# Ledger of designs, part 10: peptides against a protein of PDB entry 1LOE

Target 1, 181 residues: chain A of PDB entry 1LOE
Amino acid sequence: TETTSFSITKFGPDQQNLIFQGDGYTTKERLTLTKAVRNTVGRALYSSPIHIWDSKTGNVANFVTSFTFVIDAPNSYNVADGFTFFIAPVDTKPQTGGGYLGVFNSKDYDKTSQTVAVEFDTFYNTAWDPSNGDRHIGIDVNSIKSINTKSWKLQNGKEANVVIAFNAATNVLTVSLTYPN
Target 2, 181 residues: chain A of PDB entry 1LOE as posed
Amino acid sequence: TETTSFSITKFGPDQQNLIFQGDGYTTKERLTLTKAVRNTVGRALYSSPIHIWDSKTGNVANFVTSFTFVIDAPNSYNVADGFTFFIAPVDTKPQTGGGYLGVFNSKDYDKTSQTVAVEFDTFYNTAWDPSNGDRHIGIDVNSIKSINTKSWALQNGKEANVVIAFNAATNVLTVSLTYPN

## One batch from the design tools (peptide; aimed at target 1 S66 F85 N171 S176)

Design b2_p26_4_s2 (made by RFdiffusion4, then SolubleMPNN; from b2_p26_4, 7 letters changed)
Fold by OpenDDE base, seed 2:
Structure b2_p26_4_s2 (fold): chain B 181 residues (1-181), chain A 26 residues (1-26)
Amino acid sequence: as target 1 above (181 residues)
Amino acid sequence: TVNLSATVDLTFLPENVRLGFSATTS
């Protein structure tokens, strides 16, 4: 059985107001997306919208965001389901739970989703996850099936520092995850 | 450090978006 909590312990570069959805909440600057209970979906949005591109000029914004997360799993063998950083319409609401991470509804590309996500996926879903079964980081575009993945060794209970950057000149989204020594 | 990158065309998104976090358990 799985009971796993997902928390964001640091936001960067600046503290932001948050919109909480589902089971997500904050206490003393810790964002808890889920408690160690089954069948939960927890989300939090930065309240301030971002003008990410301009349809008149075609210009796309550069952005860099950073955060620190912690996964606490009483049973490190059974860690489900994962969490994501995502970019979505301002009125986005929780989507399908479980392996869809509360962000997507299909493994098939669905342009109506209008969502890009970076997943930190702790549970192997045979229908769409990399066949090696590794926990992984993935970049998702309108689908829970990642366009690219990288195996990631979960450090249970440890803070992971994440930096996500988008370079508009190259259209490259970059993710870095570090467990500090 | 684990690094991952991909080329993504963001112009299919609305001009205004929100960033967020989501996690699930089963």
Scores: peptide ipSAE 0.789, ipTM 0.975, DockQ to the pose 0.679
OpenDDE base, seeds 1, 3, 4, 5: peptide ipSAE 0.783, 0.782, 0.785, 0.785; ipTM 0.974, 0.973, 0.975, 0.975

Design b2_p26_4_s3 (made by RFdiffusion4, then SolubleMPNN; from b2_p26_4 with Y2V D6A V7T K11T K16N F19L)
Fold by OpenDDE base, seed 2:
Structure b2_p26_4_s3 (fold): chain B 181 residues (1-181), chain A 26 residues (1-26)
Amino acid sequence: as target 1 above (181 residues)
Amino acid sequence: TVTLSATVDLTFLPENVRLGFSATTS
């Protein structure tokens, strides 16, 4: 049977140059990270590196990014595994698939990962996910085990608008997800 | 709207990074 597909239908800003990894590809302005087939990893990187902080001054950049994604699951009960936005070294490559979302390799903190992710996790992994079993948004730092999570009601086939902002003055990363009417 | 936040010290990252997206199926 078919499984879940993950797509990004809108980028903010609209025009982006992308580096595709794994099964990720674009059709015009639609980014498809996975098709509805099992055991896939699809990634896409913005080609332009971001100078996110300065080691000489210690200054960290503010940033805001936005995108619209769609999850299409023929079977709404079985939606696997999830979708992430991440920040990683410029030479980052796909990591462990499945519940690790192609971004991490361990539930244990691993500083060598040098990765921050916002997960939109659709599949419950008992080893590290919130015990309530809810689909959730999570903020991940060098681990698939989130430092913070919030339950999120997936609307199958609907576009979700996401804004991710980092405030350098407070070091607060904020994620907002909205399903338009 | 669902909103989530956390405090993150980004200085453990390389000075230059890339932003990206990833998704998996199983």
Scores: peptide ipSAE 0.787, ipTM 0.975, DockQ to the pose 0.675
OpenDDE base, seeds 1, 3, 4, 5: peptide ipSAE 0.780, 0.774, 0.781, 0.781; ipTM 0.974, 0.972, 0.974, 0.974

Design b2_p26_4_s4 (made by RFdiffusion4, then SolubleMPNN; from b2_p26_4 with Y2V D6A V7T K11R K16N F19L)
Fold by OpenDDE base, seed 2:
Structure b2_p26_4_s4 (fold): chain B 181 residues (1-181), chain A 26 residues (1-26)
Amino acid sequence: as target 1 above (181 residues)
Amino acid sequence: TVTLSATVDLRFLPENVRLGFSATTS
């Protein structure tokens, strides 16, 4: 039985208005994306759109975002399916659940998705995840199959501090995850 | 700290986007 919950306890650096989708909701400044029940999809969007690039100049924006998330699962060996940060069209809606994390619909590159995601993937999907079976961080471009991944050891019930930065000069997206001690 | 990076040309996105979070259970 799936009993994993995903929450965001801190949004950095500024308080944001959120658009909730699926099962996502907020209570007392805590964003709960999923409750400890099966077959759920929970999303939340920052309400303010960002101008990520300009088609006339070709310039792309630099950005840095940070947040703190918590995964709670009574059974640390059965943690499904995962959590993502994503960049998508302003009218984005929940996509396929389960292993697609509510963000994508295909393991094949789909340009119509127009979505970039950073996944914190807690469940091994043999069809597209790294063969070592590790829980991992991934960077996804128009596909649930990551263009790059790195093993990540989940600490159940602990706050993970995440910083995601994009350097427009280099086109490098960088993700850092820290469990404070 | 776990760090990961990748090169991504974001110009395939719409000029205006939203940032968000998503999670699923099964």
Scores: peptide ipSAE 0.786, ipTM 0.975, DockQ to the pose 0.673
OpenDDE base, seeds 1, 3, 4, 5: peptide ipSAE 0.780, 0.772, 0.782, 0.781; ipTM 0.974, 0.972, 0.974, 0.974

Design b2_p26_6_s1 (made by RFdiffusion4, then SolubleMPNN; its pose is not in this set)
Fold by OpenDDE base, seed 5:
Structure b2_p26_6_s1 (fold): chain B 181 residues (1-181), chain A 26 residues (1-26)
Amino acid sequence: as target 1 above (181 residues)
Amino acid sequence: AQTYNLSHTLTNITDYLPEKVRIGFA
């Protein structure tokens, strides 16, 4: 059984509580997302909404967050779908599980999804994933089919340090994943 | 240490993202 756990290190100036959805839960030291059943979904949301743009002024906010996650997938032939960071409407609820990561419902672009995600995908879905079959990092906009991907070699059971940033001036989203050891 | 970098332009986010959102993990 694949288990994913993570610790959020920084998002904005304030500490925020979490809203748990599905099978997501926390221990004293980390948030754990269990995927014992293939199509189950465990999610956690920061409780405070983030104001990312203002219709009155037209301003778009810069964004940066950092976190650490661990994927434990001892059986490479029976893995879950990986780990996902996402930005979604304040009333977002778990979506389709399995290959849709609990975040999306379609491989077709759907602006009504109103969701941007960064996936750390450990399972090859032939219908939309890169054809080389590699585990990969992907940027997803209103679709489970990534607009861009990068092959990623999972270091099983090791902590990955992630920084995700959005530059409002350039509209560029950047993802950096580092294995320190 | 090993580092992976990925970037992409998010065109016109104001067309599809609401003004206020929540950050989440799954």
Scores: peptide ipSAE 0.716, ipTM 0.969, DockQ to the pose 0.643
OpenDDE base, seeds 1, 2, 3, 4: peptide ipSAE 0.708, 0.708, 0.687, 0.714; ipTM 0.968, 0.968, 0.965, 0.969

Design b2_p26_6_s2 (made by RFdiffusion4, then SolubleMPNN; its pose is not in this set)
Fold by OpenDDE base, seed 5:
Structure b2_p26_6_s2 (fold): chain B 181 residues (1-181), chain A 26 residues (1-26)
Amino acid sequence: as target 1 above (181 residues)
Amino acid sequence: SQTYNLSHVLENFTDYVPEKVRIGFA
């Protein structure tokens, strides 16, 4: 087996290992993905492809990624749809924006999407989000409708430390979000 | 501090993504 790790610490304008898509861009210190316009999509991809599994050997990599994000939600009526980490085909392009997070196009399972995502969803979409209406963490597989969710209380403007790990031996994807304050 | 954990089994992982991928944020 193989282990792949990702650590995100800086998003400077000279970041050469990022592919920006849509409205995505960098400032001196941050990656910005969204604008205050509905259905806009901003994305950033790591430029280097990752060999995450091998059809010849059947081997599947373990992987861990760590990053920090901040969501500014001044009020419940003026928020973006959230933040999303995703794994997608190398030629992935921005998908449907808004509630689809720029990553998916359907609430129905679409195997051709070939995309797995972890969403930190700040906007309630009645058609697919948990009925309690809570902001939530979700694991998405080829659909914007999460296969599992966890209610999450957003700490507005605070840094959230995230670790996402996949254990190939157990096939378990684990998400951990910590507010250190 | 406060921590939120979520996990799920991706039973058919190799069917969900291609062999070579890119990771990204949106």
Scores: peptide ipSAE 0.733, ipTM 0.972, DockQ to the pose 0.857
OpenDDE base, seeds 1, 2, 3, 4: peptide ipSAE 0.728, 0.700, 0.698, 0.726; ipTM 0.972, 0.969, 0.969, 0.972

Design b2_p26_6_s3 (made by RFdiffusion4, then SolubleMPNN; its pose is not in this set)
Fold by OpenDDE base, seed 5:
Structure b2_p26_6_s3 (fold): chain B 181 residues (1-181), chain A 26 residues (1-26)
Amino acid sequence: as target 1 above (181 residues)
Amino acid sequence: DVTYNLSHVLENITDYVPEKVRIGFA
């Protein structure tokens, strides 16, 4: 079974407590998510809500988060579905597991989802993933079908340093994943 | 170092998510 662990290095000025959902837990100062069954979901949320935009003023906030994750996929034929970062309504609950990553419920655009995610997808789902079958980074907006993807070579058991940033002036979401030497 | 970059314009962010959100991992 694929095991994903991660540690947050930066997100905002304040440290946040975590809300665990499903099978998420902490081990050795890392958050660990294990998908023993494809339809089970492990999630961790920051407890404090974040104000992303304001309906009165129309202002949109910049945000930057950085974290490190490790994926242990000892068997390339028996991987889970990968690791996912997301922003969602404050009352968000685990969604469909497996290829939906516990974050979405449809490959069709669903505005009621109100969720944006960055997936580090280790499993090829024919119905929506890029046809080349590569493991990939994806940006998802209210759908598990990514609006953009980048082929990514997983380094099993190695720490990946990730920075995800949203620039409100340009409306650009940027993802950077680095495997250090 | 090996680095992968991906970016995309989120043209209607105010339509995509509510004003207040929680950040999460799955």
Scores: peptide ipSAE 0.705, ipTM 0.967, DockQ to the pose 0.672
OpenDDE base, seeds 1, 2, 3, 4: peptide ipSAE 0.700, 0.669, 0.674, 0.702; ipTM 0.966, 0.962, 0.963, 0.968

Design b2_p26_6_s4 (made by RFdiffusion4, then SolubleMPNN; its pose is not in this set)
Fold by OpenDDE base, seed 5:
Structure b2_p26_6_s4 (fold): chain B 181 residues (1-181), chain A 26 residues (1-26)
Amino acid sequence: as target 1 above (181 residues)
Amino acid sequence: SQTYNLSHVLENFTDHVPEKVRIGFA
């Protein structure tokens, strides 16, 4: 089976392999996806399409993605909704903002979305988030309502190292987030 | 250091995404 790997470490203004959508942009070596205003949407796509499965052969690719992100949420009353990694159709466009993270439009399963996401959610939405109100990591399949979640302690302003992998043999998606030090 | 792990079986994966995709951040 094929394995596709993505490593994201720098987001300079001269980076030609990114498609920016909404309020997304780069400055120096930092990618900014959301303005300091809630309910805004900013996205960045890898420009190269990925052949993730093949209907003729039935083959499904393995993939591994690693990246680092930082969230600044010093004000508990005006907290952004979080950070999201997603896999979507090649012509994907920004979706509903706020609690929908700019990636989804419904808490009900919607096959037409054709989107899988990993959310790092910093805002509690009563309608679909875990009832304990914890900030959390979530796996989302065609819905903002996660199929599985893990409570997560946000460290404001600290870099989080993330690895996301899919094993095609077992159909298991794994997420690992590490705060060093 | 602090590490958080999450995993899930994505049954019928090919029903959920198209053959060709783009990855992104939001």
Scores: peptide ipSAE 0.722, ipTM 0.970, DockQ to the pose 0.867
OpenDDE base, seeds 1, 2, 3, 4: peptide ipSAE 0.718, 0.692, 0.692, 0.718; ipTM 0.970, 0.967, 0.967, 0.971

Design b2_p26_8 (made by RFdiffusion4)
Pose (drawn by RFdiffusion4):
Structure b2_p26_8 (pose): chain A 181 residues (1-181), chain P 26 residues (1-26)
Amino acid sequence: as target 2 above (181 residues)
Amino acid sequence: TYTLSDVVDLKFLPEKVRVGFSATTS
């Protein structure tokens, strides 16, 4: 049995238990992944590796993560590219920016990727996004093309509370984001 | 409230992984 847990309710200026990659930094008690600036990537990882499954027993971990996040755009129309919570190898480095969200390099399945991410995607990329053109939440496994999506209406500058849970008994990954009111 | 779910087998990953957040702009 192995458990890993943590909580950070207010980020400080020297959050030593995070690894920052790209433009990720903490400011005014928040984790800032990108400023409202063109063509940039920010990533932050919890510093401890987490044991998510075991080859000797074949057991897989149950887990829950929750966080509040804000997307603040210049207006409701010109908004790119989005935000991900991801599970990747211990040595993960930033991948392709733009619509690939710093996490993937292809629309095709890439076995060497070994990452699954839940995306909160704010920009329709004709090549792989749901053709309806809506902003959406997606579950990505080794590809930027989501295996499943749900349209989501972004509330600019507002706090969204999200819970992602994995039940090892069903292999169900559930994602819930709620806007207050 | 927006909800989404799917069946995902994590055995394609290494036994130990890291978790994190990423964001990009255009």

Design b2_p26_8_s1 (made by RFdiffusion4, then SolubleMPNN; from b2_p26_8 with Y2V D6A V7T E15D K16Y V19I)
Fold by OpenDDE base, seed 2:
Structure b2_p26_8_s1 (fold): chain B 181 residues (1-181), chain A 26 residues (1-26)
Amino acid sequence: as target 1 above (181 residues)
Amino acid sequence: TVTLSATVDLKFLPDYVRIGFSATTS
C-alpha cells in the first residue's frame, strides 16, 4: 500500500494564518498534509489572498516563496502520489485526489481550473507523467500534465528546501529544490 | 540542486489568488 506522509516544516519567512482542507493540519512548526495512510487529500492555503496581477493595468506581480517539505514513506519504493505547491482562486477547494494531487481534475488543459502548480510528483501515472517514470518536479498549468518537468531524486525523510520565483518581466516561473548537506 | 523553469502567463488567473499546498495518498 502507498503510505506516505507529507509535511511542510518551514512555511516561509512570514507567519500566516492557514486554511486547512481535507486531512491537512498544523502543529507547532509543521504543516502535515497527509499522514501515512491511504486515500487522503490534505491541503492548506495561506489565508491572505495574493494580488498576483491587475487586470485593469495589466501589471503582474513578481513573487518569491520558499518552504521546506518532508516526504516520509515507510517504503521508499512505494511512495504515495505527491506533493504540490499551487496558486488558485481564493475559493479553491480540494480537487481530484490520487495522481491529480488534489489540485487538478484532468490531464487536458482546462482554463476553468485557473490553477498553476508546482508538483513534486512521487508516483508515476502513465497517462500523463514523463515516460521515464522518474519522480519529478513539474510545472502545471490548468492540467495535471506538466508543461515542463525535471527528474528529481526523492530523499525519503529528509527536508527539501524549495524556492519558487516568478519573474513578471519574463513570465518565467523557476523552481529550485535542494537537499541540504 | 534541481532547478526547473517554465514560461507561464499568469494573466489567466484571477487578480487575487491564494497560494497553498496539497498532498495526496492512495
Scores: peptide ipSAE 0.785, ipTM 0.975, DockQ to the pose 0.686
OpenDDE base, seeds 1, 3, 4, 5: peptide ipSAE 0.781, 0.754, 0.777, 0.780; ipTM 0.974, 0.971, 0.974, 0.974

Design b2_p26_8_s2 (made by RFdiffusion4, then SolubleMPNN; from b2_p26_8, 7 letters changed)
Fold by OpenDDE base, seed 3:
Structure b2_p26_8_s2 (fold): chain B 181 residues (1-181), chain A 26 residues (1-26)
Amino acid sequence: as target 1 above (181 residues)
Amino acid sequence: TVTLSATVDLTFLPEYVRIGFSASTS
């Protein structure tokens, strides 16, 4: 049955190779994480590892990344769980699907996960999501239960521009989402 | 524009990581 497809229509750098996991794949036009079918997990990793911090000096990298995504929900009453941008160990593999978005395995903090994610959550999971039931953006640290969330209104089939920035001086991770005119 | 921020100490991560995208359906 039809559910929801998730695609990244703009991502970079253009020359960056991708590691596909699960049902993720790419075409000339877009990176497709899932088709509108049930019970799937799709992932894609940039192949080049990132030196995000140095244990000898204690220095942490600043970074800014941007991408454009599209969610296509053939049935507005049958929307899938969501998608994430994530940072994980180089050998990371798909994790639990459904509400765990293929990235986490627990709502409890698990230091062994070593994963940070920005979720674009389209399904309300009563066990861990904000009680207002809104679709939301979340910042997740070693748990599917976000450390902070913000309500977000999905525009079906529309391109959303996302910027994710980390400021190492303040340790602040910032996410911005805009639907262009 | 919707903006969200949080304070995160990234030093719990490995020094080298990969970034990517993940999505799931039920």
Scores: peptide ipSAE 0.777, ipTM 0.974, DockQ to the pose 0.673
OpenDDE base, seeds 1, 2, 4, 5: peptide ipSAE 0.776, 0.771, 0.770, 0.772; ipTM 0.973, 0.973, 0.973, 0.973

Design b2_p26_8_s3 (made by RFdiffusion4, then SolubleMPNN; from b2_p26_8, 7 letters changed)
Fold by OpenDDE base, seed 1:
Structure b2_p26_8_s3 (fold): chain B 181 residues (1-181), chain A 26 residues (1-26)
Amino acid sequence: as target 1 above (181 residues)
Amino acid sequence: TVTLSATVDLRFLPDNVRIGFSATTS
């Protein structure tokens, strides 16, 4: 839990300039969100805003994003707190750390957050996480309490390939995570 | 492969948003 690093080692083909927040930074090899240090928040945003929907017409965009991330923890039995992909207002700033993953501030639905996230949650928070205590993928809408989750087995130090797709016709957000063999 | 889906109406978001990544330690 105490000393875990989170990195993005590969971006999709549409990689853009980045806005770094908190402890996040990049090298030519990877985007490092956190070092193996306690009590940190690291974020990085694509600098170009995305027109996700049009309030005049009601049209919503389709999108597909892919990336590869690595979690490096010295103790695989104690990994905290997690990694998150998120969509938020253009002026978004780091939010509450720890179990809130730097993206949310409450387990209660908060429309003012205007944030959707896909969490890769490595630490069990009894107040909002699935009761089985498993590490999990979650889809979060304006709350750290996921609207849906699925158990996920962390492979420490290995690259996980992720694809996140949104179908505007069905309003379905789909997350796929694979550890290549 | 682990796959997860959910239905989300994104019209509660601002018209323009940014995509990002976040991680925390404790």
Scores: peptide ipSAE 0.793, ipTM 0.976, DockQ to the pose 0.678
OpenDDE base, seeds 2, 3, 4, 5: peptide ipSAE 0.782, 0.738, 0.780, 0.780; ipTM 0.974, 0.969, 0.974, 0.974

Design b2_p26_8_s4 (made by RFdiffusion4, then SolubleMPNN; from b2_p26_8, 7 letters changed)
Fold by OpenDDE base, seed 2:
Structure b2_p26_8_s4 (fold): chain B 181 residues (1-181), chain A 26 residues (1-26)
Amino acid sequence: as target 1 above (181 residues)
Amino acid sequence: TVTLSATVDLSFLPDYVRIGFSATTS
């Protein structure tokens, strides 16, 4: 793949505290996960733990989150591996890089990872990605092999507005990506 | 707008989690 940078924009000075892992870092208004260099893994976690579910009651929390990301690839036809939103144990550490997006280690379901992710996958990995080869959004549950995907056309250098919502009553996770005009 | 949804049982997660972002290059 070509070198590609991944950033989250509109990251103002009033941002929440972050835990940076790998090559991730922030400036005053941007979270940069990777620079346009090869063989990198960059992660950033919101430092505050989230009470996602109550093991005593069985109730899962509703949540809605939004962010804006930008992918900058010198060559739009050879973009790097991808960008991922994820939910993981509080002590989560970077996982396998490359096509595993720094979040997973296998295409096989592994409940021990305890990780749910929304991938914005820019590179076709034959072993697990949709056979059409499209760049895609995927919902990943304890595996890099998505439980559902949808083709997504990357607009290089453009801000993508994302909303991710989970409805605990229905157990439906919804992802919305928009490139504003 | 591209919209994707899936049914996910999150009960396998620990009670407390962190949300984050990850990106990779190769």
Scores: peptide ipSAE 0.762, ipTM 0.971, DockQ to the pose 0.684
OpenDDE base, seeds 1, 3, 4, 5: peptide ipSAE 0.760, 0.741, 0.762, 0.761; ipTM 0.971, 0.969, 0.972, 0.971

## One batch from the design tools (peptide; aimed at target 1 T65 S66 I87)

Design b2_p27_3_s1 (made by RFdiffusion4, then SolubleMPNN; its pose is not in this set)
Fold by OpenDDE base, seed 5:
Structure b2_p27_3_s1 (fold): chain B 181 residues (1-181), chain A 27 residues (1-27)
Amino acid sequence: as target 1 above (181 residues)
Amino acid sequence: AVDILSMSFSSTLASGTTGTFFPDLFS
């Protein structure tokens, strides 16, 4: 059995196990992915590869991740764009910003992306988002157009707790989001 | 602004644990 794990309770100024990309940085013990500035893309990668699949044996990993986030926007009626948790090839680089959340480049399925993401999307993009216009959680596979979504009510400035788990045997990815306060 | 306050992650690759999603995604 091969196990990989990490835990970060406070994000330090020299966080050794993270690779920062674009506008992502740490300050005041937090990881800041973006500020309220147009066309910013901030990402952070775990510095070690995760062995999620072994082509020789056919083994596939189960995984679970938990994190706490805050979205704080000055205008609660117009909040853009959200963020993702994602898994991508080891040499992944920032992709298109804005509605593509810095992880995708197209609403069309692109097998070369090799990227899966859970999006926490606060802005309605008419070209690919659910037609009800709700802020939502989405599961994205090689495309910014989610294969599944669920409405999510943003509480601006409040801490949200997220748990994401993948079951390899069932191919099921589960997502939960709660506001404890 | 989008801030992450804390995070944990764990993965387990065990013998005999099979699936098709990631093989299909990364092949």
Scores: peptide ipSAE 0.701, ipTM 0.948, DockQ to the pose 0.906
OpenDDE base, seeds 1, 2, 3, 4: peptide ipSAE 0.701, 0.665, 0.658, 0.630; ipTM 0.948, 0.924, 0.922, 0.916

Design b2_p27_4 (made by RFdiffusion4)
Pose (drawn by RFdiffusion4):
Structure b2_p27_4 (pose): chain A 181 residues (1-181), chain P 27 residues (1-27)
Amino acid sequence: as target 2 above (181 residues)
Amino acid sequence: SWSFSSSLTGTGSKSYRIGFSATTSEV
């Protein structure tokens, strides 16, 4: 049995238990992944590796993560590219920016990726996004093309509370995001 | 705010890391 847990309710200026990649930094008690600036990537990883499954026994971890996040755009129309919570190899480095969200390099399945991410996507990319053109939440496994999506109406500058849970018994990954009110 | 909890029964043979990522573009 192995458990890993942590909570950070207010991020400090020297959050030594995070690894920052790209433009990720902490400011005014928040984790800032990108400032409202063009063509940039920010990533932050919890510093400890987490044992998610075991080859000797075949057992897989149950887990829950929750966080509040804010997307603050210049107006409600011109907003790109989005935000992901991801599970990747211990040595993960930033991948392609723009619509690939710093996490993937292709619309095709890429076995060497070994990452699954839940995306909060704010920009329709004709090549792979749901053709309805809506902003959405997606589950991505080794591809930027989501295996499943749900339209989501972005509330600019507002706090969204999200819970992502994985139940090892069903292999169900559930994602909930709520806007207050 | 951010919290995480996991529970695994095993010898810990496979390890991964979690995190956040975000990107921007000119619109």

Design b2_p27_4_s1 (made by RFdiffusion4, then SolubleMPNN; from b2_p27_4, 9 letters changed)
Fold by OpenDDE base, seed 5:
Structure b2_p27_4_s1 (fold): chain B 181 residues (1-181), chain A 27 residues (1-27)
Amino acid sequence: as target 1 above (181 residues)
Amino acid sequence: MVSFSSTLTGNGTNKKRIGFSATTSAV
């Protein structure tokens, strides 16, 4: 079997193993995806392609991803639009902004997207988000409309620890988020 | 702000990239 592993704890201005897209950049050893302005899309990709799918068998590789993120909005009651972890084609470019989180273009299932995402959605979009209006974690497959969601309490300005694990044998994607003290 | 660590184990032949995205809107 093949194993790919990488870790980035501090980000420099000349970070060679990242592809910055849109408004994504590094400052003070941190990766920042959005500027402190409206209507921005920022992305960062790990530069090395990963081999998740077997073209012959269709089997998917196991993976575990852990990261920390901070959402720091000036108004905690009006936070848009969210943060997303995603897996996409190697030539992926920023997609529709706003509620589409820069990752998708439609609420309709689009097989050609070939994109899987875990969203940390801070803004309620009536057309596709859970009707309760809660901020939520969602699993997205080829659509901004999540196949599964769970309510999530945003702690503005605090570091969230996230672990995303996929078990190919069980076909289960697990997401955990904590705000450690 | 993001910190990132990942491990992938498999025999896949189809290439993908992992990334992070965030957006802001008019609100």
Scores: peptide ipSAE 0.522, ipTM 0.862, DockQ to the pose 0.602
OpenDDE base, seeds 1, 2, 3, 4: peptide ipSAE 0.513, 0.513, 0.516, 0.495; ipTM 0.864, 0.856, 0.860, 0.840

